Peptides against a protein of PDB entry 4BOS. Designs and how they scored, part 135

Target 1, 163 residues: chain A of PDB entry 4BOS
Amino acid sequence: PVLTRTVVPADNSCLFTSVYYVVEGGVLNPACAPEMRRLIAQIVASDPDFYSEAILGKTNQEYCDWIKRDDTWGGAIEISILSKFYQCEICVVDTQTVRIDRFGEDAGYTKRVLLIYDGIHYDPLQRNFPDPDTPPLTIFSSNDDIVLVQALELADEARRRRQ
Target 2, 163 residues: chain A of PDB entry 4BOS as posed
Amino acid sequence: PVLTRTVVPADNSALFTSVYYVVEGGVLNPACAPEMRRLIAQIVASDPDFYSEAILGKTNQEYCDWIKRDDTWGGAIEISILSKFYQCEICVVDTQTVRIDRFGEDAGYTKRVLLIYDGIHYDPLQRNFPDPDTPPLTIFSSNDDIVLVQALELADEARRRRQ

## One batch from the design tools (peptide; made by RFdiffusion4, then SolubleMPNN)

Design b1_p27_5_s4 (from b1_p27_5, 14 letters changed)
Fold by OpenDDE base, seed 1:
Structure b1_p27_5_s4 (fold): chain B 163 residues (1-163), chain A 27 residues (1-27)
Amino acid sequence: as target 1 above (163 residues)
Amino acid sequence: MREERERRLREAEERRAAAVAARRAAA
């Protein structure tokens, strides 16, 4: 089995498209972003005590209006929110540093999904199998250390190619 | 109103989590 990258559109919503891809088992849906943006805004608005200005860098209301725009980028805070919503660990391998940031790692989730990040763009990762009857896997065990090693190898290769 | 919204959101989150778990089990 080989871990591979699926390139999603390089638009402002690449994070949302990538997350949707992996949690839906490999479904590419670039139109998912507006609903996911609204979902995040709803979650943030529902808990102003936790999602404070200190966390958001802006007021709760300002953030909600901001994230619902179609031209704003998602980042760490959105990944954290989506991890909680989908009840899975989200691991992001960075091609610039060849390191993995894990979101939701302390929540006790049994499953994890993987994204690859180059400093501006997110793409989803999937495991492909030699057997054509075995479809690609996007949801892994939270105890699967092999997939993390493979992600690091993929990131290192991308870094060497300036990808 | 706020409590009701929060309750509905939590229920939606739980349903989504259940759906994801079901897909994982089928994979």
Scores: peptide ipSAE 0.054, ipTM 0.634, DockQ to the pose 0.018
Fold by OpenDDE base, seed 2:
Structure b1_p27_5_s4 (fold): chain B 163 residues (1-163), chain A 27 residues (1-27)
Amino acid sequence: as target 1 above (163 residues)
Amino acid sequence: MREERERRLREAEERRAAAVAARRAAA
């Protein structure tokens, strides 16, 4: 089995497209962003005590309006929210640092998904199998440390290609 | 409004439950 990268459109919604891809089992839907943005806004709006100005860097309402725009980029806050929503660990391997940032790692989730990040763009990761009849896997066990090693290898290869 | 906030939270939780169930069914 080999961990591979699926390139999604390099637009302002690459994070949402990537997350959607992995949590839906490998469904590429570049049009998913508006709904996911609204979902995030609804979650944030529903809990202003937790999603405070201190956390958001802006008022709760301002954030909700901001994230629903079609030109704003998702980041750590959105990943954390999506991790909670989908009840899975979201692991982001950074090709610049060859490090993995884990979101939801302390929540006790049994599942994890993986993204690869190059400093501006997010792509989803999937495990391909030698058997052509076995579909790629995007949702892994939170105990699957091999997939993390493979993600780091992908990141290291990507970094070396740039050097 | 507290009621509105609670409504939104419930709706979000319902969607989360549905999404989790869908993922598990597709696994």
Scores: peptide ipSAE 0.033, ipTM 0.615, DockQ to the pose 0.019
Fold by OpenDDE base, seed 3:
Order: C-alpha cells, then sequence, then structure tokens
Structure b1_p27_5_s4 (fold): chain B 163 residues (1-163), chain A 27 residues (1-27)
C-alpha cells in the first residue's frame, strides 16, 4: 500500500475540495465548495459565543460573509470546523516543514483523514492498494500512525522534488 | 428561531457523520 496525493484544482477552494474528497471516500467534486462554504458559515453563525471575534479575527457576521465568497481561502479555522462537522481528525502534512498538524486530535474521534499542504495549496491523500479492485482508502483509523509516517515521507519527498 | 436552526444543524451534522461512517465501512 502506498500513500499518494490526488491533485485537485489550484483554485481558491482547494481546501474544501480536498476535505470533501477524503471524507467522501475519494470523490472529486470541484463544485462542492459553495455548499461547504455555506455549511461553515452556518456552523459559525449558529454559535457566536464560541466562534467569537477573538477566534475569528473579525465579527461573526463578517466571517460568515467572507467565507461564503468564492475567492477566499480556507485555513486552520475552517479545518477545525470541518473536523467537528465530520467528526474525524483532519491531519495536514506540510511539505515546507515536513510536519503534521492534527485537527480534532483531542475530540476522541476514531477516524482521520489526511491532506497535504505546500503553503498555498491543499491536496487530499489516499492509500492505494495493489489490488486494482480495491479502491483507494481516504478514511483511516485514528490509531493508524503508519499513515502519518507515510504522510511525512510523502511530504519530505515532495519537498525534495519541490512539489 | 435560533434553537430550531441549531437543531437542524445538529441533524445535518448527524446525517453527514452517518454518511461518512458508511463510506468508512465501505472503504
Amino acid sequence: as target 1 above (163 residues)
Amino acid sequence: MREERERRLREAEERRAAAVAARRAAA
């Protein structure tokens, strides 16, 4: 089994496309972003006490309007929100630092998904199997630390190849 | 009503969580 990345479109919504891909079991849907943006906005709007200005860096309403724009990029806060929504860890391996940032790690989720990040672009990660009849795996056990090691190796290789 | 909206959101979250779980089982 080999961990690989699926290159998604390099648009403003690569994070959402990537998250959608992994949580849906490998479904590439570049058109998913508007709905996911609205989903995040809904979650944020539903709990202004938790999603405060201190957390958002802007008012709750301003954030909701901002995230629903088609030209704004998602980041750590959006990943955290999506982790909670899908009830899974979202592990982001950074090719620049070759480190993994785990979102939702304290929530006790039993599953994790993985993204690779180069500083500007997100791509989803998947485990491919030798058996051609076995589809790639995108949702892993939160106890599967091997996949994290593989992600680090993949990121390190990407760094060396300037990918 | 905010509470109703929150309920709907929770239900949506549960549905999506269930869908994810189903995909995990099928993966």
Scores: peptide ipSAE 0.055, ipTM 0.626, DockQ to the pose 0.019
Fold by OpenDDE base, seed 4:
Formats: C-alpha cells, structure tokens, sequence
Structure b1_p27_5_s4 (fold): chain B 163 residues (1-163), chain A 27 residues (1-27)
C-alpha cells in the first residue's frame, strides 16, 4: 500500500475539493465548492458568539459573505470547521516545513483524513492498494500514525525536489 | 534503509506532538 497525492485543480477552491475528496472516500468533484462554502457559512452564522470577530478577522456576516465567494480560499478556520462537521481529524502535511498540522486532534475522533499543502495549494492524499478493484483509502483510523510518516515522506521528497 | 528513515520520521513526529502537548499544558 502506497500513499499518493491526487492533484486537484489549482483553482480558488482546492481546499474544499480536497476535503470533499477525502471525507467522501475518494470522490473527485471540483464542483463541490459552492455547497461546501455554504455549509461553512451556515455553521459560522449559527454561532456568532463562538465565531467572533477575534477568530474570523471580520464580522460574522462579513465572513459568511466572504467565504461564499467563488474567488476566496480557506485555511485553518475552514479546516477546523470541517473537522468538527465531519467528526474527523484533518491532518495537513506542509511541504514547505515538512510538518503536520493536525486539526481536531483533541476531539477524540476515531477517523483521520490527510491533505498535502505547499503554501498555496491543497491536494488530498489516499492509500492505494495493489488490487485494482479495491478502491483507495482516504479515511484512516486516528490511531494510524504510519500514514502520517508516509505523508512526511511525501513532503520531504517534495522539499528535496525544490532544493 | 527506508525502514530506518521511516522510524526516524515517526519518532520525530512523536517528539513534535509531545512538544505541542507540553506547550498546551504550559498555557
């Protein structure tokens, strides 16, 4: 079994496409972003006390309008929200630092998904199997730390290629 | 050789996780 990267379009919605891919078990749908953005906006709007200006960097309403635009992209805030929504840990391996940022790590989730990030673009990660009839795995056990090691390997290789 | 490198990376990540936890505990 090998951990591989599925390259998604380098549009403004690569984060949403990548998250959708992994949480849906390997479904590539570049058109998923509008609904994903609406989902985030709905969650944020539902709790203005928690999602305050201090967290959002703008008013709750301004954020909701902003995230629903097709030319804005998400980051840590959106990943955190999606982690809570899907009840899974979202691990992002950064190719610039060769480090893993874990979202939802303290929530006790039993599931883990992985993304790879280069500073401007997100891609989903999947485990491929030798049997071509066995679909790739995108949702791992939160106890599967081997997949994190493999993700670090991918990031390290990417960094070396840039040197 | 690959196994050894993977072991080192695993241990490095574990140390990082421990450091993060320690910072949280100190906050």
Amino acid sequence: as target 1 above (163 residues)
Amino acid sequence: MREERERRLREAEERRAAAVAARRAAA
Scores: peptide ipSAE 0.023, ipTM 0.464, DockQ to the pose 0.020; fails the geometry check

Design b1_p27_7_s1 (from b1_p27_7, 13 letters changed)
Fold by OpenDDE base, seed 3:
Structure b1_p27_7_s1 (fold): chain B 163 residues (1-163), chain A 27 residues (1-27)
Amino acid sequence: as target 1 above (163 residues)
Amino acid sequence: MAAEAARAAALEAERRALEAERLAELA
């Protein structure tokens, strides 16, 4: 039972690829980004009162046009939206600070997924089992604190290798 | 709404933090 990193392509859509991987149970599909970008834009456009210029850093319409471009990067706003859409907590372990940022932690979700972030690139995390016939797990119980400890250990190791 | 405003502020803070880290790594 070890937590491992699956390296996805280092492109402008790594966040979307990583989220898709974990919420779909370990499906690697780098071509998922265009549809996910459109989904984000649709959600943002549907609630201009909440997704205001103060949150987006640009007008609602400008953001929607921006996020649908193939060369723009997703971040905290997109993670928050995807957490709500998939009804799960998204935990991002940061290798620079060795901290976990939890999105959706106060929403009462019963499931959590994990990403690892190095300041630029996102990768998905999965739990591998000793039994080769048991597929890796990407969706965890929100009560599983062991996986958070393992994520911190993985991030700490990554930081040591980079420095 | 107070709850919505609080969530908005938290989301903005998280966005700024991630962007700052990205810029620092690219420098």
Scores: peptide ipSAE 0.024, ipTM 0.554, DockQ to the pose 0.026
Fold by OpenDDE base, seed 1:
Structure b1_p27_7_s1 (fold): chain B 163 residues (1-163), chain A 27 residues (1-27)
Amino acid sequence: as target 1 above (163 residues)
Amino acid sequence: MAAEAARAAALEAERRALEAERLAELA
C-alpha cells in the first residue's frame, strides 16, 4: 500500500474539491465547491458569537459574502468547520514546512482524512493498494499514525523536488 | 471549540502570508 496524491484542478476551489474527495471516499467532483462554500457561510452565519470578527478577520457578514465568491480561497478556518461538519479529523501535510496540521484532533473522531498543501494548492491523499481490484482508501482510522508518517514522506519528497 | 477556532485563525493568517509570498514568486 502506498499513499498517493490525486491532483485536483488548480482553481480557486481546490480545498473544497479535495475535502469532498476524501470525505466521500474518493469522489472527484470539482462542481461541489459552490454548495460547500454556501455550507461554510451558513455555519458561520448561524453563530456570530463563535465566529467573531476576531476569528474571521472580518465581520461575520463580510466573511459569508467573501467565502461564497467563486474566486476566493478556503483555508484553515474552512478546514476547521468542515472537520466538525463531517465529524472527522482533517490532517493537512504542508510541503513547505514538512509538518502536519491537524484539525479536530481533540474532538474524539474515529476517522481521519488527509490533504497535502503547498502554500497555494490543496490536493487529497489516498492509500492505493497493490491489488487493482481494491479501491483506494481515503478515510483512515484516527489511530492510524502510520499514514501520517507516510504523508510526511510525501511532503519531504515534494519539497526536495522543488528545491 | 473556541481554542480550536483561534488556532485555525492564527494558522490561516500564517498561511495567507505565505501564500502571498508564493504567489508573488510565481508572478
Scores: peptide ipSAE 0.266, ipTM 0.793, DockQ to the pose 0.032
Fold by OpenDDE base, seed 5:
Formats: C-alpha cells, structure tokens, sequence
Structure b1_p27_7_s1 (fold): chain B 163 residues (1-163), chain A 27 residues (1-27)
C-alpha cells in the first residue's frame, strides 16, 4: 500500500474540497464549498459563547458572514469544526515544516483522515493498493500510525523538490 | 473541547502569518 496525493484545484476553497474528498471516501467535488461554508457558519452561529471573539478573531456574526464568502480561505479553525462535525481526526501534514498537526486527537475518535498542506494550498491524501479491484482508502484507523509515517515521508519528498 | 479550539486558533494565527509572508515572496 502506498500513500498518494490527489491534486485539487488551487482555488479559494481547496480546504473544503480536500476535507469533503477524504470524509466521503474519495469523492472529488470542487463545487462542495458553498455547502461546507454554510455548515460551518451554522455551527458557529449556534454557539456564540463557545465560538467567541477570542477564538474566531472577530465577532461571531462577522465570522459567519466572512466564512460564507466565496473568496475566503479556510484554515485550522474550520478544520477543528469539521473534525467535530464528521467525528474523526483530521491530520494535516505540513510540507514546509514536515510536521503533522492533528485535530480532534483527544476526542476519542476511532477514525482519521489526512490532508497535505504547503502553507497556501490543501490536498487530500489516500492509500492506494496494488490490487486494482481494491479501491483507495481515505479513512484510516486512529490507531494506524504507519499512515502518519508515510505522510511525513511524502511531505519530506515534497520539501526536497522545492530545494 | 475549549482547549482544542484555543489550540486551533493559535495554530491558525501562526499559519496566517506564514501565509502572508509566503504570498509576499511570490509577489
């Protein structure tokens, strides 16, 4: 089995496209962003005490209006929210630092998904199998540490290509 | 849960700062 990267469009919604891809088992839908943005805004609006200005960096209402724009980039806050919604760890391997940032790691989720991040763009990761009849895997066990090692290897190679 | 959100917020601030720097380098 080999961990591979699926390149999604480099638009303002690459994070949402990437998350949708992995949590839906490998479905590429570049048009998923508006619904994902509305979902996040709804969750944030539902709990203004928890999603405070201190967390969001802006008022609850301002954030909701901002994230629903088609030209704003999602990040760590949105990943943490989506982790809770989909009840899975979201692991982001950063090619700039060769580090994995884990979201939802202390929530007790049994599943994890992986993204690769280069500082300005997100792509989804998947495990491919030698058997052509076995479809790629995007949802892993939260106990599968091998996939994290493979993700780091992928990030290290990506960093080398930039040097 | 609150700790997770705070950690995410801190990471986001870091990422945004680095992103701004990278975008400036590309301009």
Amino acid sequence: as target 1 above (163 residues)
Amino acid sequence: MAAEAARAAALEAERRALEAERLAELA
Scores: peptide ipSAE 0.309, ipTM 0.806, DockQ to the pose 0.031
Fold by OpenDDE base, seed 4:
Structure b1_p27_7_s1 (fold): chain B 163 residues (1-163), chain A 27 residues (1-27)
Amino acid sequence: as target 1 above (163 residues)
Amino acid sequence: MAAEAARAAALEAERRALEAERLAELA
């Protein structure tokens, strides 16, 4: 089995598309973004004391309006929220820094999903199997550290290609 | 939980800075 990248559209909503892909078991749906943006806004709006201006960089309402735009990019705050919502660890391998940023690592989740990030674009990662009848795996055990090693290998290779 | 949000915010700031650099490289 090998860890592979599925390139999703660079349409400003790649984070949402990528997260949806991995948490839904490999379903590519670029049209998922509007509802996911609304979900983020709903969660942010529900707790203005927690999601304060100090955290968001803008007022709670301004952030909600901003994230619901179709041309704004989600980031670490969104990943943190989605990790909690889907009750899974979200691991992002960064090809610029060659590190894995883990979200939800201390929550005790039993599942983890993986994204690859190049500084401006997110793509989902999946494990492909030799048997073509076996669908790719996108949801891993939170104890599966081999997949993290494989993700770092992908990042290292990507970095070397850019050098 | 508050610590998680703070870490996410800090990481977001870092990513936005790197994003700006990456976009500049592509221009």
Scores: peptide ipSAE 0.277, ipTM 0.810, DockQ to the pose 0.033

Design b1_p27_7_s3 (from b1_p27_7, 15 letters changed)
Fold by OpenDDE base, seed 2:
Structure b1_p27_7_s3 (fold): chain B 163 residues (1-163), chain A 27 residues (1-27)
Amino acid sequence: as target 1 above (163 residues)
Amino acid sequence: MEELRRRAEEEQRRRQAEVAEALAELA
């Protein structure tokens, strides 16, 4: 089995598309972004005590309006929110640093999904199997540390290609 | 247009780093 990336469109919504891809088992749907943006805004609006201006960098309402724009980018806070919503650990391997940032690692989730990030763009990761009739896997056990090693290897290879 | 995009991307990257750091401090 080999860990590979699926390139999603660079349309300002790559994070949302990538998350949707992995949590839905490999469904590429760039049209998912508007709904996911609204979902995040709804979650943020529902808990202004936690999602404070200190956390958001702007008022709760300003953030909600901002994230619902079709040209704003998701990042760590959106990943954190989506991790909670989908009840899974989201692991982001950064090709610039060859490091994995884990979101939801302390929540006790049984599932993990993986994204690859190059400082600008997010793509989903999947495990391909030798049997062509076996569909790629995007949802892993939270105990599967091998996939994390594979992700690091993939990131290291990507970094070398840019050098 | 390219300059505006570049600036937006840099701003977003900075925001992501700041938020990630803030969230890490809460963990």
Scores: peptide ipSAE 0.029, ipTM 0.619, DockQ to the pose 0.036
Fold by OpenDDE base, seed 3:
Structure b1_p27_7_s3 (fold): chain B 163 residues (1-163), chain A 27 residues (1-27)
Amino acid sequence: as target 1 above (163 residues)
Amino acid sequence: MEELRRRAEEEQRRRQAEVAEALAELA
């Protein structure tokens, strides 16, 4: 089994497309972003005490209006929210530093998904199998540390190609 | 163009790391 990257469009919504891909088992849907942006805004608006200005960097209402724009970029805040919503750990491997940022690691989720990040773009990761009839795997056990090692290897290769 | 891209990447990475750390402290 080999961990591979699926390149999604760089259309300001790559994070949402990537998350949707992995949590839905490998479904590429670049049109999913508007709905996901609305979902995030709804969650943020529902809990202004938790999603405070200190966390958002702007007022709750300003954030909700901002994230619903089709040209604003998602990041750690959105990943954290989506991790909680989908009840899975989201692991982001950074090709610039070759490190993994784990979101939801203390929540006790049994599942994890993986993204690769280069500083401005997110792509989903999947495990391919030798048997062509076996579909790629995007949802892993939270105990599967081998996939994390494979993600780091993939990130290291990406960094070397870029430098 | 390449320099501008590099600066943007560094800025985005820094922002993500800071937010991730802040969120982790709240856990």
Scores: peptide ipSAE 0.032, ipTM 0.648, DockQ to the pose 0.034
Fold by OpenDDE base, seed 4:
Structure b1_p27_7_s3 (fold): chain B 163 residues (1-163), chain A 27 residues (1-27)
Amino acid sequence: as target 1 above (163 residues)
Amino acid sequence: MEELRRRAEEEQRRRQAEVAEALAELA
């Protein structure tokens, strides 16, 4: 089995497209972004005490309006919210630093999904199998540390290509 | 347009790193 990167459109919603891809088992649907943005806004709006200006960098209402725009970028805040919503650990391998940022690590989730990030763009990761009748895997066990090693290898290769 | 895009990219990188670090510190 090989961990591979699926390139999603370099629109402003690559994070949402990538998350949707992995949590839905490999479904590429860039049209999912508006609904995911609204979902995040709804969650944030429902708990203004937790989602404060200190966390959001703007007022709760300002954030909700901002994230629902089709040209604003998702990041760690959105990933953390989506991790909680989908009840899975979201692991982001950074090709600039060759590190993995783990969201939901201490929540006790049984599932893990992976994204690759280059500072500008998010893409989903999947495990391909030699049997063509076996569909690619995007949802891993939270105990599968091999997939994290493979993700780091992909990031290291990407970094070397830029040096 | 190039300058606006550059600023947006830098902001994205900054936000990702800062929030990730803050969340890790709270864990």
Scores: peptide ipSAE 0.032, ipTM 0.640, DockQ to the pose 0.037
Fold by OpenDDE base, seed 5:
Structure b1_p27_7_s3 (fold): chain B 163 residues (1-163), chain A 27 residues (1-27)
Amino acid sequence: as target 1 above (163 residues)
Amino acid sequence: MEELRRRAEEEQRRRQAEVAEALAELA
């Protein structure tokens, strides 16, 4: 089995597309962003005490309006929210630093999904199997640290090619 | 263009790391 990258459209919603892909078991749906943006806004609006200006960098209402725009980029705030919503650890391997940022690592989730990030673009990661009849795996055990090593190797390779 | 891209990437990465740490401390 080999960990591979699926390149999603380099639009303003690559994070949402990538997260949707991995949590849904490998479903590529570039049209998922509006719904996911609305979902995030709904969650943020539901808890203004937690999602305060200190966390959001703007008022709760301003953030909700901002994230629902089709030209705004998702980041750590959105990843953390989606991690909680889907009840899974979201691991982002950064090709610039060759490190993994883990969201939800202390929540006790049993599942883990992986994204690769180059500083401006997110892509989903999947495990491909030699058997062509076996579909790629996008949801891993939270105890599977081998996949994290593979992700780091993939990121290191990407970094070396870029430099 | 490449230099601008690099600067933008660094800024986004820095922001992501900072927010991730802040959220981890609260949750």
Scores: peptide ipSAE 0.032, ipTM 0.646, DockQ to the pose 0.033

Design b1_p27_7_s4 (from b1_p27_7, 14 letters changed)
Fold by OpenDDE base, seed 1:
Structure b1_p27_7_s4 (fold): chain B 163 residues (1-163), chain A 27 residues (1-27)
Amino acid sequence: as target 1 above (163 residues)
Amino acid sequence: MEKRLEEARRREEERRRLEAEALAELA
């Protein structure tokens, strides 16, 4: 089995497309972003005490309006929110640092998904199998640390290509 | 068009760094 990268469009919604891809088992749907943006805004609006200006960089209402725009980008706060919503750990391997940021690692989730991040763009990761009867896997056990090693290997290769 | 997107992403990169730091402080 080999961990591979699926390149999604380099548009303003690459994070949302990537998350949707992995949590839906490998479904590429770039049109998912508007609904996911609304979902995030709804979650943020529901808990103004936690999602404060200190986290959002703007008022709760301003953030909700901002994230629903078609030209704004998701980041760490959006990943955190989506981790909670989908009840899974989201692991982001960074090709610049060759390190993994884990979101939801302390929540007790039984499953994890993986993204690869180059500093501006997100792509989803999947495990391909040599058996043609076994489809690619995007949702992994939270105990599967091998997939994290494989993600680091991909990141290291990506970094090498940029050097 | 690609250049404009990259410029936007560069702006958001700084935001993401700050957000990550803020989230870590909340944990």
Scores: peptide ipSAE 0.021, ipTM 0.566, DockQ to the pose 0.036
Fold by OpenDDE base, seed 2:
Structure b1_p27_7_s4 (fold): chain B 163 residues (1-163), chain A 27 residues (1-27)
Amino acid sequence: as target 1 above (163 residues)
Amino acid sequence: MEKRLEEARRREEERRRLEAEALAELA
């Protein structure tokens, strides 16, 4: 089995498309972004005590309006929120640093998904199998440390290609 | 157009960094 990257459109919603892909088991749907943006806004609006200006960098309402725009990009806050919503650890391997940022690592989730990030763009990661009848795997055990090693290897290769 | 996109991407990168730092401080 080999960990591979599926390139999603380099639009304003690459994070949402990538997350949707991995949590839904490998479904590429660039049209998912509007609903995911709305979902995030709903979650943020529902907990103004936690999602304060200190965290958001803007008022709760301003953030909700901002994230629902079709031309704003998701980041760490959105990943954290989506991790909680989907009840899975989201691991982001950074090709610039060859490090993995783990979201939801202390929540006790049994599942993890992986994204690759180049400083600008997010793509989903999947494990492909030699058997063509076995579909790619996008949801892993949170105890599967091998997939993290594979992600680091993939990121290192990506970094070398750009240097 | 390309310059505008690059500027936007740079702003988003900075935003993401700040967000990550803020979340880390809460941990």
Scores: peptide ipSAE 0.023, ipTM 0.560, DockQ to the pose 0.036
Fold by OpenDDE base, seed 4:
Formats: C-alpha cells, structure tokens, sequence
Structure b1_p27_7_s4 (fold): chain B 163 residues (1-163), chain A 27 residues (1-27)
C-alpha cells in the first residue's frame, strides 16, 4: 500500500475540498465548500464565548461573514472545528517544514485523516491498494503511525524537489 | 503571479501560526 496525493483545485477552497474528500472516503467534490463554510460559521456563531475575538482575530460576526466568502482561505481554526465536527484527528503534513500538525490528537478519536500542505495549497492523502476493486483508504486508525511516517516521506520528497 | 502567490503564502502562514498559537493557549 502506498500513500498518495490527490490534487484538488486551487480555488481558495482547497482545504474544505480536501477535508471533505478524506472524511467521505475519497469523494472529490469541489462544490462542497459553500456548505462547509456555512457549517463552520454556524459552529462559530453558536459559541461566541469560546470563539472569541482573541481566537478568531476578528469579532465572531466578522469571522462568520468572512469565512462564508468563496475566496477566503481556511486554516488552523477551521481544521480544528472540522476535526471536532467529524470526530476525527486531522493530520496536516507540511512540505516546507516536513512536520505534521495534529488536530484533535487528545480528543480520543479512533479515526485520523491526512492532508498535505505546501504553504498555499491543501491536498488530501489516501492509501492505494494493488487490487483495483478495493477503493483507496482515506480514514485511518488513530493508532496507525505508519501512515504518518509515509506522509513525512511524501513531504520530504516534495521539499527535496524544490531545493 | 509568483510574487502574488508568495505574498499570499506568507499571509496564510502567519494566519495559521497565530491561530495555532491561540488554540494552544486555550488547550
């Protein structure tokens, strides 16, 4: 089994498309972003005490309006929210630093999904199988540390190609 | 375009850094 990247469109919503891809078991749907943006806005709006200006960098309302725009980028806050919503650990491997940021690692989730990030763009990661009738795996056990090693290898290779 | 992308990348990295730090502070 080999961990591979599926390139999603660079349309400012790559994070949402990538998350949707992995949590839905490998479904590429670039049209998912508006709904996911609304979902995040709803979650943020529902808890203004936690999602304060100090956390958001803007007022709760301003953030909700901002994230629902079709041209704004998701980041750590959005990943954290989506991790909680989908009840899974979201692991982001960075090709610039060759490090993995793990969201939800202390929540006790049994599942993890993986994204690869290059400083601008997010893509989903999947494990491919030799059997063509076996669909790629995008949802892993939270105990599967091999997939994290494979993700680091992908990031390291990407970095070497740029250097 | 490359200049624009570099600027966007820098801004996004800064945003993510600040967000991560904020989350870590509350965790």
Amino acid sequence: as target 1 above (163 residues)
Amino acid sequence: MEKRLEEARRREEERRRLEAEALAELA
Scores: peptide ipSAE 0.021, ipTM 0.557, DockQ to the pose 0.033
Fold by OpenDDE base, seed 3:
Structure b1_p27_7_s4 (fold): chain B 163 residues (1-163), chain A 27 residues (1-27)
Amino acid sequence: as target 1 above (163 residues)
Amino acid sequence: MEKRLEEARRREEERRRLEAEALAELA
């Protein structure tokens, strides 16, 4: 079993495409972004007390209008929201620092998914199996720490390639 | 065109850093 990345389009919505890929079990759909953006805006709008200006960096309404644009980039806030929505831990391995940022780690989720991030672009990670009849795995147990080690190794290799 | 894209990317990177820091402070 080998952990690999699937390169998604380097458009403004790579985060949404990547998250959709892993939570849907390996479905690549770049057209999912508009709906994902609307989903996030809807969640934010539904709880202005929690999603305050302090968290969003702008008013609740301004954020909702902003995130629905097709040229704005998702980040940590959007990942945290999607983690809660899909009820899974989202682990982001950073190739620049070779660190894993975990979202939803204290929520008690039984599942985790993994993304790789280079400071600009997000891609989904998957586990490939030697048996071609066994599809790649994108949803892991939250107790599977081996996949985190593999993600770090993958990130370290990616860092070396950029230098 | 490339310069404008690079500037936009830099601004987004800065935003992401600030967001991560803000979330960490709330923990």
Scores: peptide ipSAE 0.020, ipTM 0.541, DockQ to the pose 0.036

